Peptides against a protein of PDB entry 2AUS. Designs and how they scored, part 51

Target 1, 323 residues: chain A of PDB entry 2AUS
Amino acid sequence: ADIKREVIVKDDKAETNPKWGFPPDKRPIELHIQYGVINLDKPPGPTSHEVVAWIKRILNLEKAGHGGTLDPKVSGVLPVALERATRVVQALLPAGKEYVALMHLHGDVPEDKIRAVMKEFEGEIIQRPPLRSAVKRRLRTRKVYYIEILEIDGRDVLFRVGVEAGTYIRSLIHHIGLALGVGAHMAELRRTRSGPFKEDETLVTLHDLVDYYHFWKEDGIEEYIRKAIQPMEKAVEHLPKIWIKDSAVAAVAHGANLTVPGIVKLNAGIKKGDLVAIMTLKDELVALGKAMMSTQEMIERSKGIAVDVEKVFMPRDWYPKLW

## One batch from the design tools (peptide; aimed at target 1 L102 E151 R190)

Design b2_p21_8_s3 (made by RFdiffusion4, then SolubleMPNN; from b2_p21_8, 10 letters changed)
Fold by OpenDDE base, seed 2:
Structure b2_p21_8_s3 (fold): chain B 323 residues (1-323), chain A 21 residues (1-21)
Amino acid sequence: as target 1 above (323 residues)
Amino acid sequence: SAVEERGREMLARHRARRAAA
């Protein structure tokens, strides 16, 4: 998620009309909620689906979705996309995750051996999905980006781990325990990151949401609920972006594919088949789509389909039809 | 970091539960 992507400008003279659209920080509170994502601190106990159902009741919402299941016993970062933003979760499902894990060893192991063996689990690992997973129980490779041991206390090992989406930390701990020769189990797990969402000032509880909604509805104070909800654009920060002309926005908002002439600027390193975010020059999310060209092809070509538009978010009326 | 603090709180809660059992 922290990969800084270079921005290549294709049209340096392109301007945007300030009267069109609703930039993320300029949405009225009701519209902000309709296009919002909550960085929820999921408590241990409930399922991710129960928590989403509670948020819908608390905030009086018709629709919501989450950016990747946490097991009932697992706490921490659960992005919850609201109303018209609900489908932005598709950008978060494939995103990297970070966890803090407590591993309990079933025997005594020297600290040097613990550190050496855990370092061997950085990189590519082979996992079998657990029985409770909706995923077919085929062996699959997953990336462990890093393992950082925070503390060792006898048989208790506290560590931070960055992983590819759909890596099972419980299975990782089991295999570490086998490699140590004593066995191990997962005592506790917390998710500290899901793509662009992390433990920061935007992290809120279910109790915070109850209080903040009450302050808005009963006291007329919108500040707290406004801060508790991130704009949907936060949920696509980790994706490569393509910024488009004002004249192209309404067509894409109607579900038309993005053509090369509509591009103003784009991130470097887009490959054919990548999920990309189509943005206005005001950093509003228009749509998600599949890149049909590389960054280089989008620069060199004068025409053709750049992005196959899969999901529109922007309303059709925010920008005028200029075709 | 916030992550390290959450980790320390987690370990402290786990130690307390084991001492009470």
Scores: peptide ipSAE 0.311, ipTM 0.870, DockQ to the pose 0.942
OpenDDE base, seeds 1, 3, 4, 5: peptide ipSAE 0.140, 0.282, 0.031, 0.303; ipTM 0.745, 0.860, 0.631, 0.873; seed 1 fails the geometry check

Design b2_p21_8_s4 (made by RFdiffusion4, then SolubleMPNN; from b2_p21_8, 10 letters changed)
Fold by OpenDDE base, seed 2:
Structure b2_p21_8_s4 (fold): chain B 323 residues (1-323), chain A 21 residues (1-21)
Amino acid sequence: as target 1 above (323 residues)
Amino acid sequence: SLVEERGREMLERHRARRAAA
């Protein structure tokens, strides 16, 4: 998520009409909610599905979805996409995750051995999904990006871990315990990051949402609920982006594929088959799609389908039809 | 960091649970 992507400009003279669309920072409160994502601090106890159901009840919503399941006992960062933004969770499912974990060892192990063995679990690991997962129980590789030991207190090991999506920390701890020769279990786990969502000033509880919704509906104060909900564009910050001309926006919003002439600027390093975000010049999310060309092909070619549009988010009427 | 603070809180809660058992 923290990789700054270079921006390549194809049309430096392209302007945008300020009267068209609704930039993420200028949406009326009702529209902001319709295109919102909550950075929820999930409590330990409930399932991720129960928490989404509670948010729908609290905020009087028809639909919502979460950016990747947390087990009932796991707390922390759960992105919850609202209403028309619900489908943006598809951008978050493949995103990297960070956790803070407490591992309890079943025997005494020297600290030097703990540190040495845990470092060997950085990189590619082989995992089998647990029985309760929606994923087929086939052996698969997952990347551990980093393991940082924060504290060792006898048999208790506190560590931070960055992992590929769908890495099971409980299984990682079990295998570390086996490698140490004494066995281990996961005492506590918290997710501290899910792609662009982290522990920061945007993190809110279910109680915060109850209070903030009350302040809006009963007292007419929208400031708190506005701050508690992020624009859906936050959920695509980690994706490569393509910015398009105003004249191309309505066509893409109607489900037309993006063609090369519609591109104003784009991120470097797009490969054919990548998930990309199609943006306006006001940084509004129009659609998600599959890149049909590399960045280099999109620069060099004058025509052709650049992106196969899979999921439209923008309403069809925010920009005029200019074709 | 906030992550380290959350981690310390986890460890403290775990110590307290073991002392009460």
Scores: peptide ipSAE 0.349, ipTM 0.882, DockQ to the pose 0.979
OpenDDE base, seeds 1, 3, 4, 5: peptide ipSAE 0.336, 0.161, 0.033, 0.346; ipTM 0.881, 0.747, 0.641, 0.883; seed 3 fails the geometry check

## One batch from the design tools (peptide; aimed at target 1 S75 L102 E151)

Design b2_p22_1 (made by RFdiffusion4)
Pose (drawn by RFdiffusion4):
Structure b2_p22_1 (pose): chain A 309 residues (1-127, 142-323), chain P 22 residues (1-22)
Amino acid sequence: ADIKREVIVKDDKAETNPKWGFPPDKRPIELHIQYGVINLDKPPGPTSHEVVAWIKRILNLEKAGHGGTLDPKVSGVLPVALERATRVVQALLPAGKEYVALMHLHGDVPEDKIRAVMKEFEGEIIQRKVYYIEILEIDGRDVLFRVGVEAGTYIRSLIHHIGLALGVGAHMAELRRTRSGPFKEDETLVTLHDLVDYYHFWKEDGIEEYIRKAIQPMEKAVEHLPKIWIKDSAVAAVAHGANLTVPGIVKLNAGIKKGDLVAIMTLKDELVALGKAMMSTQEMIERSKGIAVDVEKVFMPRDWYPKLW
Amino acid sequence: SDEEARKRFEEMLARAKEREAE
């Protein structure tokens, strides 16, 4: 997921006017929240659905959604997209996820076999692909390991299968997500307590600094997604419901294939929309016309890059 | 039981993080 993509510039002269839109990290606090995402450290106990409901009550929001469900007892990274950026969590499906898990073996197994068997579970699995498994600690029947997986991979099922392969059987004692696409345990990971307090600092004490840092621009959700940057003049047509045509492309990532989920970005690096690529990168460069992206969801409001009559 | 499993997980993870910091 976190492979840095090469950027190819087709129109080296394209410029963006600062009058329109906002750099993503410079939105007025209200707009920042309308188009924000929270990198939340989900506590064990509540369901992911319940956590989102609490967040909607804390932030007095109308709409919110999480990216990738964590079970009630699972803690860790739970991206929660807010308001107008609620559907941006769609951008996380192609990005992977990473967990730290504690596996309790129902029988004694030599460490040698445990490491050998765990390694064999990398690659493909049926229940999804397992990118990597790193054993952190093996203490008796307890195995602590870090695993990277494709979205929708059930870790409980993976541990169960490892138990079968070892014949002794296995039980997942605990699980914590450490990565969900671009969201990881860094300075943006916040708790529900921080969120409530920072909201009070803002609504009661008038200080926006803390609630601002606790919420990321929605563009964070597409950091690991192939991108197509378009001219200022092309943003309005897309913001108004039109698919993206090739003439509007300024630069794009290499490796885009027809059918890939892509992010359409302004030259300020704001998220305009998510869509499916109808052409490859090379076709987008060589062709002068045609629909480059079948837009599935528009995020940018019509007001930022307006059509003037 | 769940509290014990959770505590155990936190202890082992603390040790893993300490090693990684080194």

Design b2_p22_1_s1 (made by RFdiffusion4, then SolubleMPNN; from b2_p22_1, 10 letters changed)
Fold by OpenDDE base, seed 2:
Structure b2_p22_1_s1 (fold): chain B 323 residues (1-323), chain A 22 residues (1-22)
Amino acid sequence: as target 1 above (323 residues)
Amino acid sequence: MEAERRARFERLLARARAREAA
């Protein structure tokens, strides 16, 4: 998620009209909520679905969705997209995840051996999805990006792990336990990251949301609820971006595919088939779509469909129709 | 037992965070 993508400028003279759109930092509070994502600290106990239902009740919302299920017993980072932003969660499903786990060993193992064996699980691993997952129980590879041992206390190993989306930490711990020769199980798990969402100043509890909504509705203080809700654009920070001309925005907002002449700047390394975020020059999310060209093709070609637009977020009236 | 494991996890996590902030 932390890969800074190079930005290639195709049109350095492209300007944007300051009267059009609603930049993420300039939305009225009601509009900010309509296009919001909460970095929720999910408590242990409830399902991710129950927590989303509670947020909808607390904030008086019609729609919300979460950026990837946490098991009932698992706490931590659960992105919850609100109202018109609800569909942005599709950008978070394929995003990398980080966890802190407590592994309990079923026997005594020297600390040096624990450290050595856990390091061998960095890289590609073979997993079978658990029975309770909606995923077909076929063997699949997953990447473990890093394993960091935080503390070893006898048979208890606290560690941080960065993983590819859909890596099962419970299965990882089971395999580590087998490799150690004594067996192991996952005692506790917390998610510390989901793509661009991490444990930082934006992380809020359900209690915080109750209080902040009350301060807004009863006391007229919007500052707290405004800070507790991130703009939907946060949920696409980890995606490759394409920035478009003001003249192309309304067409894309109407569901038209992005054509090459509409591109002002774009990230390097886009491949055909990648999920990309289409942005205005004010960093507003217009749509998500599938790249139909590479970055290189989008630079070299004068015409053609650059992005197949799959999900529009921007209202049709924020930018004028210029066609 | 489950509450004790959670409390132990929270203590271990708090100690790890304190070391990262130091």
Scores: peptide ipSAE 0.323, ipTM 0.885, DockQ to the pose 0.862
OpenDDE base, seeds 1, 3, 4, 5: peptide ipSAE 0.307, 0.308, 0.308, 0.301; ipTM 0.878, 0.875, 0.878, 0.874

Design b2_p22_1_s2 (made by RFdiffusion4, then SolubleMPNN; from b2_p22_1, 10 letters changed)
Fold by OpenDDE base, seed 2:
Parts: structure tokens; sequence; C-alpha cells
Structure b2_p22_1_s2 (fold): chain B 323 residues (1-323), chain A 22 residues (1-22)
């Protein structure tokens, strides 16, 4: 998620009309909610689905979806996409995740050995998905990006871990325990990051949402609920982006594929088959799609389909039809 | 108990966060 992608400019003279669209920071409160994502601090106890149902009731919403299930006992970062933004959660499913875990060892192990063995689990690991997962129980590789030991207290090890999507921390801890020779289990788990969503000033509780919605509806104070909801564009910050001309926006918003002439600027390192975000020059999310070309092909070619548009988010009327 | 284990986790996590902020 933290990889700064270079931006390659294809058309340095491309301008945008300030009268068209609704930039993420300039949406009326109702529209901001319709295109919103909450960085929720999920409490321990409820399922991720129960929490989404509560948010829908609190905020009087028809639709919402979460950016990747947390087990009932797991707390922390749960992105919840609202209303018209609900489908943006598909961008968060493949995103890297961070957790803080409490591992309990079943025997005494010297601290130096704990540190050495846990360091060996950075990199590629082999996992079997748990029975309770909707994922087929085949052995698969997963990346552990980093392990940081925060505290060792006897048989309890508190650690931070950055992992590829669909890495099972419970399975990781089991394998660490086997490598230590004493066995171990996951005592507690909190998710501290899901792609671009982390523990920061945007993290809110269910109680915060109740209060902030009340302040808006009863007192006319929209500031708190506005700050508690992130624009849907936040949920695609970790994706490679393609910025398009104003003249191409309405066509893409109608579900047309993005063609090469519509591109103003793009991130480096896009490969054919990558999930990409199509953006306006005002950083509004138009659509998600599959790259049909590499970055290099999108620069070198004058024509052709650059992106197969899979999910449109922008309304058809925000930009004029110019075709 | 599950409550005692959770409270221990929260204390350890709070101490770790305090060290990162210092």
Amino acid sequence: as target 1 above (323 residues)
Amino acid sequence: TEAERRARFERLLARARAREAA
C-alpha cells in the first residue's frame, strides 16, 4: 500500500472545467454519505456483517459493505463502504493488511530464540486456509512483509505483522509455535491496517457514528459526520490510477471502455490484467477496471482499449456527454 | 478468563503505542 507510484504525464496541457463533477472534498453532506467509506474500529464480539447492519440502521442507509471480514473476536480497522460506494470494497479485498497479535507460547523459550525464529517467518510462507473460510482448502503461499516484536512478557509475545491479503495470522502463530518447539496459539488479534485504511484520526467507533448522526439530524451540525466518513476515493488510493480527459468522463460513466486518447496521466508500473482506478483530473473516482495494456503500451499507442471498465461509480450526469 | 486476557492485550497494546509516540 505504501509504494509511491510515479505519475507519467501524457498530456500536460489538459485542463478540467471547475463546473463539472463533485470533487471528494466538495460534495454536499448527503452526496458525501452516498459516496462514503467509514474507517470503522470494529469492536470484539459482533460479526463484520452485524456491524455493517448496525451502521445501516444508525445512518439510515439502504446499502453498505465491508472491505474484508474480521472474525467476531477480532477488533480494529474495518472499512465500511456506503450506498453508491458499496462496490468499492472490491478494491480492498486484495490489499495488504497489518495486525497486532498476542501469541501465547505453550512453554518457556529464551527471548533471543523467539526473536530469531520470528524473523525467519518474514517472506513467503505456506498456509492452508481454515475450515471456516469460504476459500478452497488448498495449500497456498502468502507473503509476510514484516514482523515487529513489540513486547515479550514471559510466554506472551505481542507483535505487529504486515501480510498479503488472505494470510491467516492464527496459522502463522501455529507455525511459529511449532518452529519454537513448544507450540503456540493466538490469544488476541487486532487489525491495524487494511490497505489505505489505518489507525489514525479517521478511525471511528459505532458510538461515534451514533453521536455524529444525531448532531447532524437534530442539531444541524454536519461537521462531525462529514469527518467520520471518508470519500470513496480513499478506498482506491493503493491502486494504480489513470486520469482521463473531461471529454472521456461521461462515456466511462455510461460504461464505455477507456480508450488510449482519453488518458491525460497514469501511474507507472501498470501491467495487463491489473485492477486500476479511472480518475478525473479532480481526483474523482469514475470507475474500476482491468488494464488491457501496460503503462508503456498506454504511452506508446495512439489508439485501442486501455481499460476494460468493470464497475462504474460516477453518476452519468456529473460530466456532459461530449461524444 | 477471556476478559482478563483481553484486558492484558489492551494494556500491552497501550504500552506499545505509548513507546511509539515517545
Scores: peptide ipSAE 0.386, ipTM 0.911, DockQ to the pose 0.857
OpenDDE base, seeds 1, 3, 4, 5: peptide ipSAE 0.358, 0.337, 0.346, 0.316; ipTM 0.901, 0.891, 0.897, 0.883

Design b2_p22_1_s3 (made by RFdiffusion4, then SolubleMPNN; from b2_p22_1, 10 letters changed)
Fold by OpenDDE base, seed 3:
Structure b2_p22_1_s3 (fold): chain B 323 residues (1-323), chain A 22 residues (1-22)
Amino acid sequence: as target 1 above (323 residues)
Amino acid sequence: DEAARRARFEELLARARAREAA
C-alpha cells in the first residue's frame, strides 16, 4: 500500500468543471453511504459473511461485500464495501496484509534463537494452502515483507508480520516451529492492515455502527456515521491510477473502454495486465479495469485501448455525455 | 481453553501497544 508512484502528466492544460461529479468530500450522507467502505474491526467468533449480513441489517443496506475473508476466530481489519461500492473489494484482494500473531512454541527455545530463526523467514517462502481454503493445494511462493517480534514471554511469541496477499500465517508459524526444532502453532491472529485500511481512527466496531446509525436516524446527527464510512476511493489508493478528461468520464461510466486520448495523467510503472483505477481530475473513482498498455505505451501512443473497463462505479449522469 | 489464549493475546498485545506509544 505504501508504494509511492510517480505521476506522469500527458495533458497539463486539462481542466475539470467544478459542477460535474461528486468528489468524495462533497457527497451528501446518503450518497456517501452508497459509495462507502467501512474499516470494520471484525470481532472474533462470527464469519466475515455473518458480519457483512449484520452491517447490512444495522445500516439498512441492500448489498455489501468484504475486502478479504477473515476466519471466524480472526479479529481486526475487515474492509466492508457498501451498496454501489460493493465491487470495489476486488481492489483489496491483491493488496498486502499485516497481522499480529501469537505463536505458541511446543518447547523452550532461547530468545536469541527465536529472533535469529524468525528473521530468516523474511523474504520468499514456499507454502501449500490449507485444506479449508477454496484455493487449489499447489505449492506456491509468497513474500513475507517483514517480521517484527513484539513480545517474547516463555513459549509465547507475539509478532507483527507483513505479507503478500494469500500468505497463510498458520503455515508460516508451523514452518517457524519446525525450524526452531520444537514445533509451534498459531494461538491467536488479528489482521492489522488490508492494503490502505489499517488500525487507525477510521476503525469501527459493529457497536459503533449501531450507535452512529441511531444518532443519524433518530437524532439527525450525521457526523458520526459520515466519519465511520470511508469513500470508496480509499479502497483504490494502493492501485496504479489513470486520470481522465471530463469528456471521457461519461463514456467510461457507460462501460466504454478507456482510449489513450482520454488520459490526462497516469502513474508510472503500469504494466499490461495490471489492475488500474480510472479516476476523474477530482479524484472520483469512475471504474476499475485491466491495463491493455504499459505506462510508456500510453504516453507514446496517440490512439488505442489503454484500459479494458471491467467494473464501473460512477453513475452515468454525474458527467455529461460529450459524444 | 479459547478464553485463556485470547486473554493471553490481549495481555501481550496491550503490552506491545504500550511500548510503541512510549
Scores: peptide ipSAE 0.614, ipTM 0.955, DockQ to the pose 0.938
OpenDDE base, seeds 1, 2, 4, 5: peptide ipSAE 0.609, 0.607, 0.612, 0.554; ipTM 0.955, 0.955, 0.955, 0.946; seed 5 fails the geometry check

Design b2_p22_2 (made by RFdiffusion4)
Pose (drawn by RFdiffusion4):
Structure b2_p22_2 (pose): chain A 309 residues (1-127, 142-323), chain P 22 residues (1-22)
Amino acid sequence: ADIKREVIVKDDKAETNPKWGFPPDKRPIELHIQYGVINLDKPPGPTSHEVVAWIKRILNLEKAGHGGTLDPKVSGVLPVALERATRVVQALLPAGKEYVALMHLHGDVPEDKIRAVMKEFEGEIIQRKVYYIEILEIDGRDVLFRVGVEAGTYIRSLIHHIGLALGVGAHMAELRRTRSGPFKEDETLVTLHDLVDYYHFWKEDGIEEYIRKAIQPMEKAVEHLPKIWIKDSAVAAVAHGANLTVPGIVKLNAGIKKGDLVAIMTLKDELVALGKAMMSTQEMIERSKGIAVDVEKVFMPRDWYPKLW
Amino acid sequence: SEDEAWRKRFEEMRARALEAES
């Protein structure tokens, strides 16, 4: 997921006018929240659905959604997209996820076999692909390991299968997500307590600094997604519901294939929309016309890059 | 409870793994 993509510039002269839109990290606090995402450290106990409900109550929001469900007892990274950026969690499906898990073996197994069997579970699995498994600690029947997986991979099922392969059986004692696409345990990971307090600092004490840092621009959700940057003049047509045509492309990532989920970005690096690529990168460069992206969801409001009559 | 014991165990082993990585 976190492979740095090459950027190919087709129109080296394209410029963006600062009058329109906002750099993503410079939105007025209300707009920042309308188009924000929270990198939340989900506590064990509540369901992911319940956590989102609490967040809507805390931030007094109308809409919110999470990216990738965590079970009630699972803690860790839970991206929660807010308001107008609620659907941006769609951008996380192609990006992978990473967990630290504690596996309790129901029988004694030599460490040698445990490491050998765990390694064999990398690649493909049926219940999804397992990118990597790294054993962190093996203490008796307890195995602590880090695993990277494709979205929708049930870790409980993976541990169960490892138990079968070892014949002794296995139980997942605990699980914590450490990565969900571009969201990881860094300075943006916040708790529900921080969120409530920072909201009070803002609504009661008038200080926006803390609630601002606790919420990320929605563009964070597409950091690992192939991108197509378009001219200022092309943003309005897309923001108004039109698919993206090739003439509007300024630069794009290499490796885009027809059918890939892509992010359409302004030259300020704001998220305009998510869509499916109808052409490859090379076709987008060589061709002068045609629909480059079948737009599935528009995020940018019509007001930022207006059509003027 | 049982779940709390497992949770504590997980946190202890994870703390050691983080220290080793630091």

Design b2_p22_2_s1 (made by RFdiffusion4, then SolubleMPNN; from b2_p22_2, 13 letters changed)
Fold by OpenDDE base, seed 4:
Structure b2_p22_2_s1 (fold): chain B 323 residues (1-323), chain A 22 residues (1-22)
Amino acid sequence: as target 1 above (323 residues)
Amino acid sequence: SAAAAARERFAALLARAEAREA
C-alpha cells in the first residue's frame, strides 16, 4: 500500500473548472456521508456484519458495506463504506492487511530460535483456507510482507505482521508453532491496517459515532461527524489512478468506458486487467474499472478503450456533458 | 475467562512494546 506510484502526465495543459464537482474536502455534510467511509475500530464480540448493521442504525443509513471481514473475536480496523460509497469496498477487499497478534507457544523455545523461525515465514507461504471460509479450500500461495516481533515473554510472542489479502493469521501461527516443534495458537488478534486505513486519528469507535451523530442532529455541530467519516476517495488511495479531462467526466459518470483521449495523467505500472480508479483533476472518484491497456499503451496510443468502467460512483450532474 | 486473560496479556505486552519504541 505504501508504494508511491509515479504519475505520468499526458496532457500538461489540461485545466479543471473549480465550479464543477464536489472535491472530497468540500462536500456538504449530507453529501460527505453519502460518499463516506468510516475507519471503524471494530470491538471484539460482534461479527463484521452486525457492526455494519449498527452503523446503519446509528447514522440512519439505507446501505453500508465493510472492506473485509474480521472474525467476531478480532478487533481493529474495519473500513465501512456508506450509502453511495458502499461499492468502494471492492477496492479494499484485495488490499494488504496488517495485524498485531499474540501467539501462545505450547512449550518453551529459546528466543533466538523464535526470532530465526519467524523470519523464515516472511515471503511466500502456502496456506489452506479454514473450513468456515467462503473461499474454496485449495492450497494457495500468500505473501507475508513482513513480520516484526514486538515482545517475547516466555511462551507469549507479540508480533506485527503485514500480509496479502486473505492470509489467515491463525494458520500462520499454527505453522510457526509446528516449525518451532512445540505447537502454537492465536491467543489474540487485532487488525491495525486495511489498505489505506490504519490506526490513526481517523479511527473511531461505535460509541464515538453515537456521540458525533447526536452532536450533529441535536446540537447542529457537524465537525465531529465530518471528521469521523472519510471521503470515499480514501478507500482508493492504494489503487493505480487515471485522471481524466473535465470533458470526459460526465460520459464516465453515465457509464461510458474511458477512452485514451480523455486521459490527462496516470500512474505508472498499470497492467491490462488491473483494477483502477478513474479520478477527476480535483481528485474526485468518478468510477472503478478494469484497465484494458497498460500504462505504456495508454501513453503511446491515440485512441481506444483504456478502462472498462465497472462501478460508477459520481453523480451524473456534477460535471456538464461536453460532447 | 481465557479470552479476558488473553486480551489483558495482549494489552500489557503491546503497552510494553510501545513504551520501548517511544
Scores: peptide ipSAE 0.539, ipTM 0.943, DockQ to the pose 0.938
OpenDDE base, seeds 1, 2, 3, 5: peptide ipSAE 0.505, 0.483, 0.322, 0.319; ipTM 0.937, 0.933, 0.890, 0.889

Design b2_p22_2_s3 (made by RFdiffusion4, then SolubleMPNN; from b2_p22_2, 12 letters changed)
Fold by OpenDDE base, seed 1:
Structure b2_p22_2_s3 (fold): chain B 323 residues (1-323), chain A 22 residues (1-22)
Amino acid sequence: as target 1 above (323 residues)
Amino acid sequence: SAEEEARARFERLLARARAREA
């Protein structure tokens, strides 16, 4: 998720009108909530859907959605997108995940052997999705980006693991146990990262949300609830970005595809078919779309469809219609 | 329960790990 992307400037003369739009840091509290994402610490026990339903009740919301299911027993980072931001969760589905897992071994294994064998599981692995998954039960490859052993206590192995989206840690632990020759099972699992969302000062509990909503509604104190909700732009930090002219914003907000003349700057390394975030010069999310060109093609070409716009987030009236 | 014991072991080991990372 921490891929630093170079920013290529295509139009160094492009300016933005400060009167247009609502930058993430300038949104009134009600508007901030309408375009918000909570970095929730999901407790163990409830389903991700039950937790979303509780957040909707706590914050008096009509709509919300989560940035990738956690099993009932799994705790930790669950991004919950609110109201008009609900659809931004699609940007988080393909994002890398990090977990801390407790593996329990079914026999005694020397620590050196544990460390050696677990290191061999970094890279490409073959998995079959479990029966309970909404995913078709076909064998598929997944990437394990890293395994970091945190603690070894007899038969208990605590480890951090970074994985491609839709990697099953339970299956990974089962295969590690087979490779160790003694067998193993997943005793506990916590998600510590989902794309740009991690365990940091933005992580909040359901109890925090109850208290912070109370402070806002009963005491008129907005600070806590404002800090507990991240702008929807946080949910796209890991995506390649294209920044557009003010004159192009209203068209894209109406669902028009982004054409090459509208581009001011863009990230390097965009490939045709990539999911990209279309941003204003004030770093407001306008839309998500599919790149129809590479970064190089978007630089070299003077015209054509750069992005097929799939999901608009920005209201149609934040920027003037200049056509 | 075995699940409660596993959770307690997890929380202890995680707390130790976090204390070394801090």
Scores: peptide ipSAE 0.486, ipTM 0.936, DockQ to the pose 0.969
OpenDDE base, seeds 2, 3, 4, 5: peptide ipSAE 0.439, 0.472, 0.434, 0.432; ipTM 0.926, 0.934, 0.926, 0.925

Design b2_p22_3 (made by RFdiffusion4)
Pose (drawn by RFdiffusion4):
Structure b2_p22_3 (pose): chain A 309 residues (1-127, 142-323), chain P 22 residues (1-22)
Amino acid sequence: ADIKREVIVKDDKAETNPKWGFPPDKRPIELHIQYGVINLDKPPGPTSHEVVAWIKRILNLEKAGHGGTLDPKVSGVLPVALERATRVVQALLPAGKEYVALMHLHGDVPEDKIRAVMKEFEGEIIQRKVYYIEILEIDGRDVLFRVGVEAGTYIRSLIHHIGLALGVGAHMAELRRTRSGPFKEDETLVTLHDLVDYYHFWKEDGIEEYIRKAIQPMEKAVEHLPKIWIKDSAVAAVAHGANLTVPGIVKLNAGIKKGDLVAIMTLKDELVALGKAMMSTQEMIERSKGIAVDVEKVFMPRDWYPKLW
Amino acid sequence: SKIEEFLEKSKELEEELEELLE
C-alpha cells in the first residue's frame, strides 16, 4: 500500500490560481471539519458503529463513517471520515492494514515450529492476502505478532487457521490495529477524550488549534492511492458531475491500469473525486481525448472552482 | 515484557473511556 508512486508530468506549464479552493491544510476550521477525517484510536468495548455515533454527538455532526470495521474488543486505528468527506473511506479499500495480535496457543508447541508455521501463512488465505507476519514475542503458549493484510482480512480467522496448522488449536486473546492505509500511530492518532476536550476548547474557549490538529484533511485518506492531477479549468466540470477527460490532465502517477481506483486532485493537491481509471497512465499521456476516469464520487463543492457564465 | 506493554496499552484506553462516560 505504502509504495511511493512515480509522478509523470504531462503539462509542465499548468498553474493554479490561489483564488480558487484552498490548500488542504488551510481550510477555515468549519470547512476543515466538513472535509475532514479523524485518525482515531478506538478503545476496546464499543462497536465501531457506536464509536462513530459518539463522534457525531461530540462534534455535533450530521454525518460520519469509519474506514474498516474493528470488532468491539479490538482497539486501534479507526479512520473516521466526517460530513462531506464521509465516503472518502472508500479510498482505504485498496490500501492494506496492519495489526498487532496476541495469540494464545491451546497447547505447547516448540518455538521453532511456531515460527516455521506462522511464516507459511504469508501470501494467500481463504476465509484475502497476508503481506507479512512478524513474530514479536513467544512466551510459552503466548505469541505476540505483527501482521499486515489486505482489507477485509479477518485476523480472528487467520489465528484460528494457524491453530489448526499447529494442531494444538489457537485463540486470539487480543487485537490492535496499527495501520489502516495511510493512517498509523503517529502524531495524528487521537482518542475520544482528546476529541471531546478539544471540541470544548474550540466552542467554549474559542481556540481552534487543538480540534484542528485532531482532524486531518480528507486528502490524507488518499495518500496511498494513485492520483491524477487536473487543470483548474477541468475541476469545475468534474465538480459538476462530468467524468474526467484526458485534456484536463496535468500530471499523474505511473502504474495506473484500467479499472484502478484513482483520486482526482487539483493542482493544490485537494481531493476532487474518486473514480475508476478508464485508461492506463501511458494511454492518458499519449491520447488527446477520451474519458480518462469514470467518476464515482465527487467531494469538492461546486463553489471552489466555479463555472462562470 | 512486550506482551505486558501491549495489554496495558488497551487497558489505558478502556480506563480513559470509562472516565469520559462518567

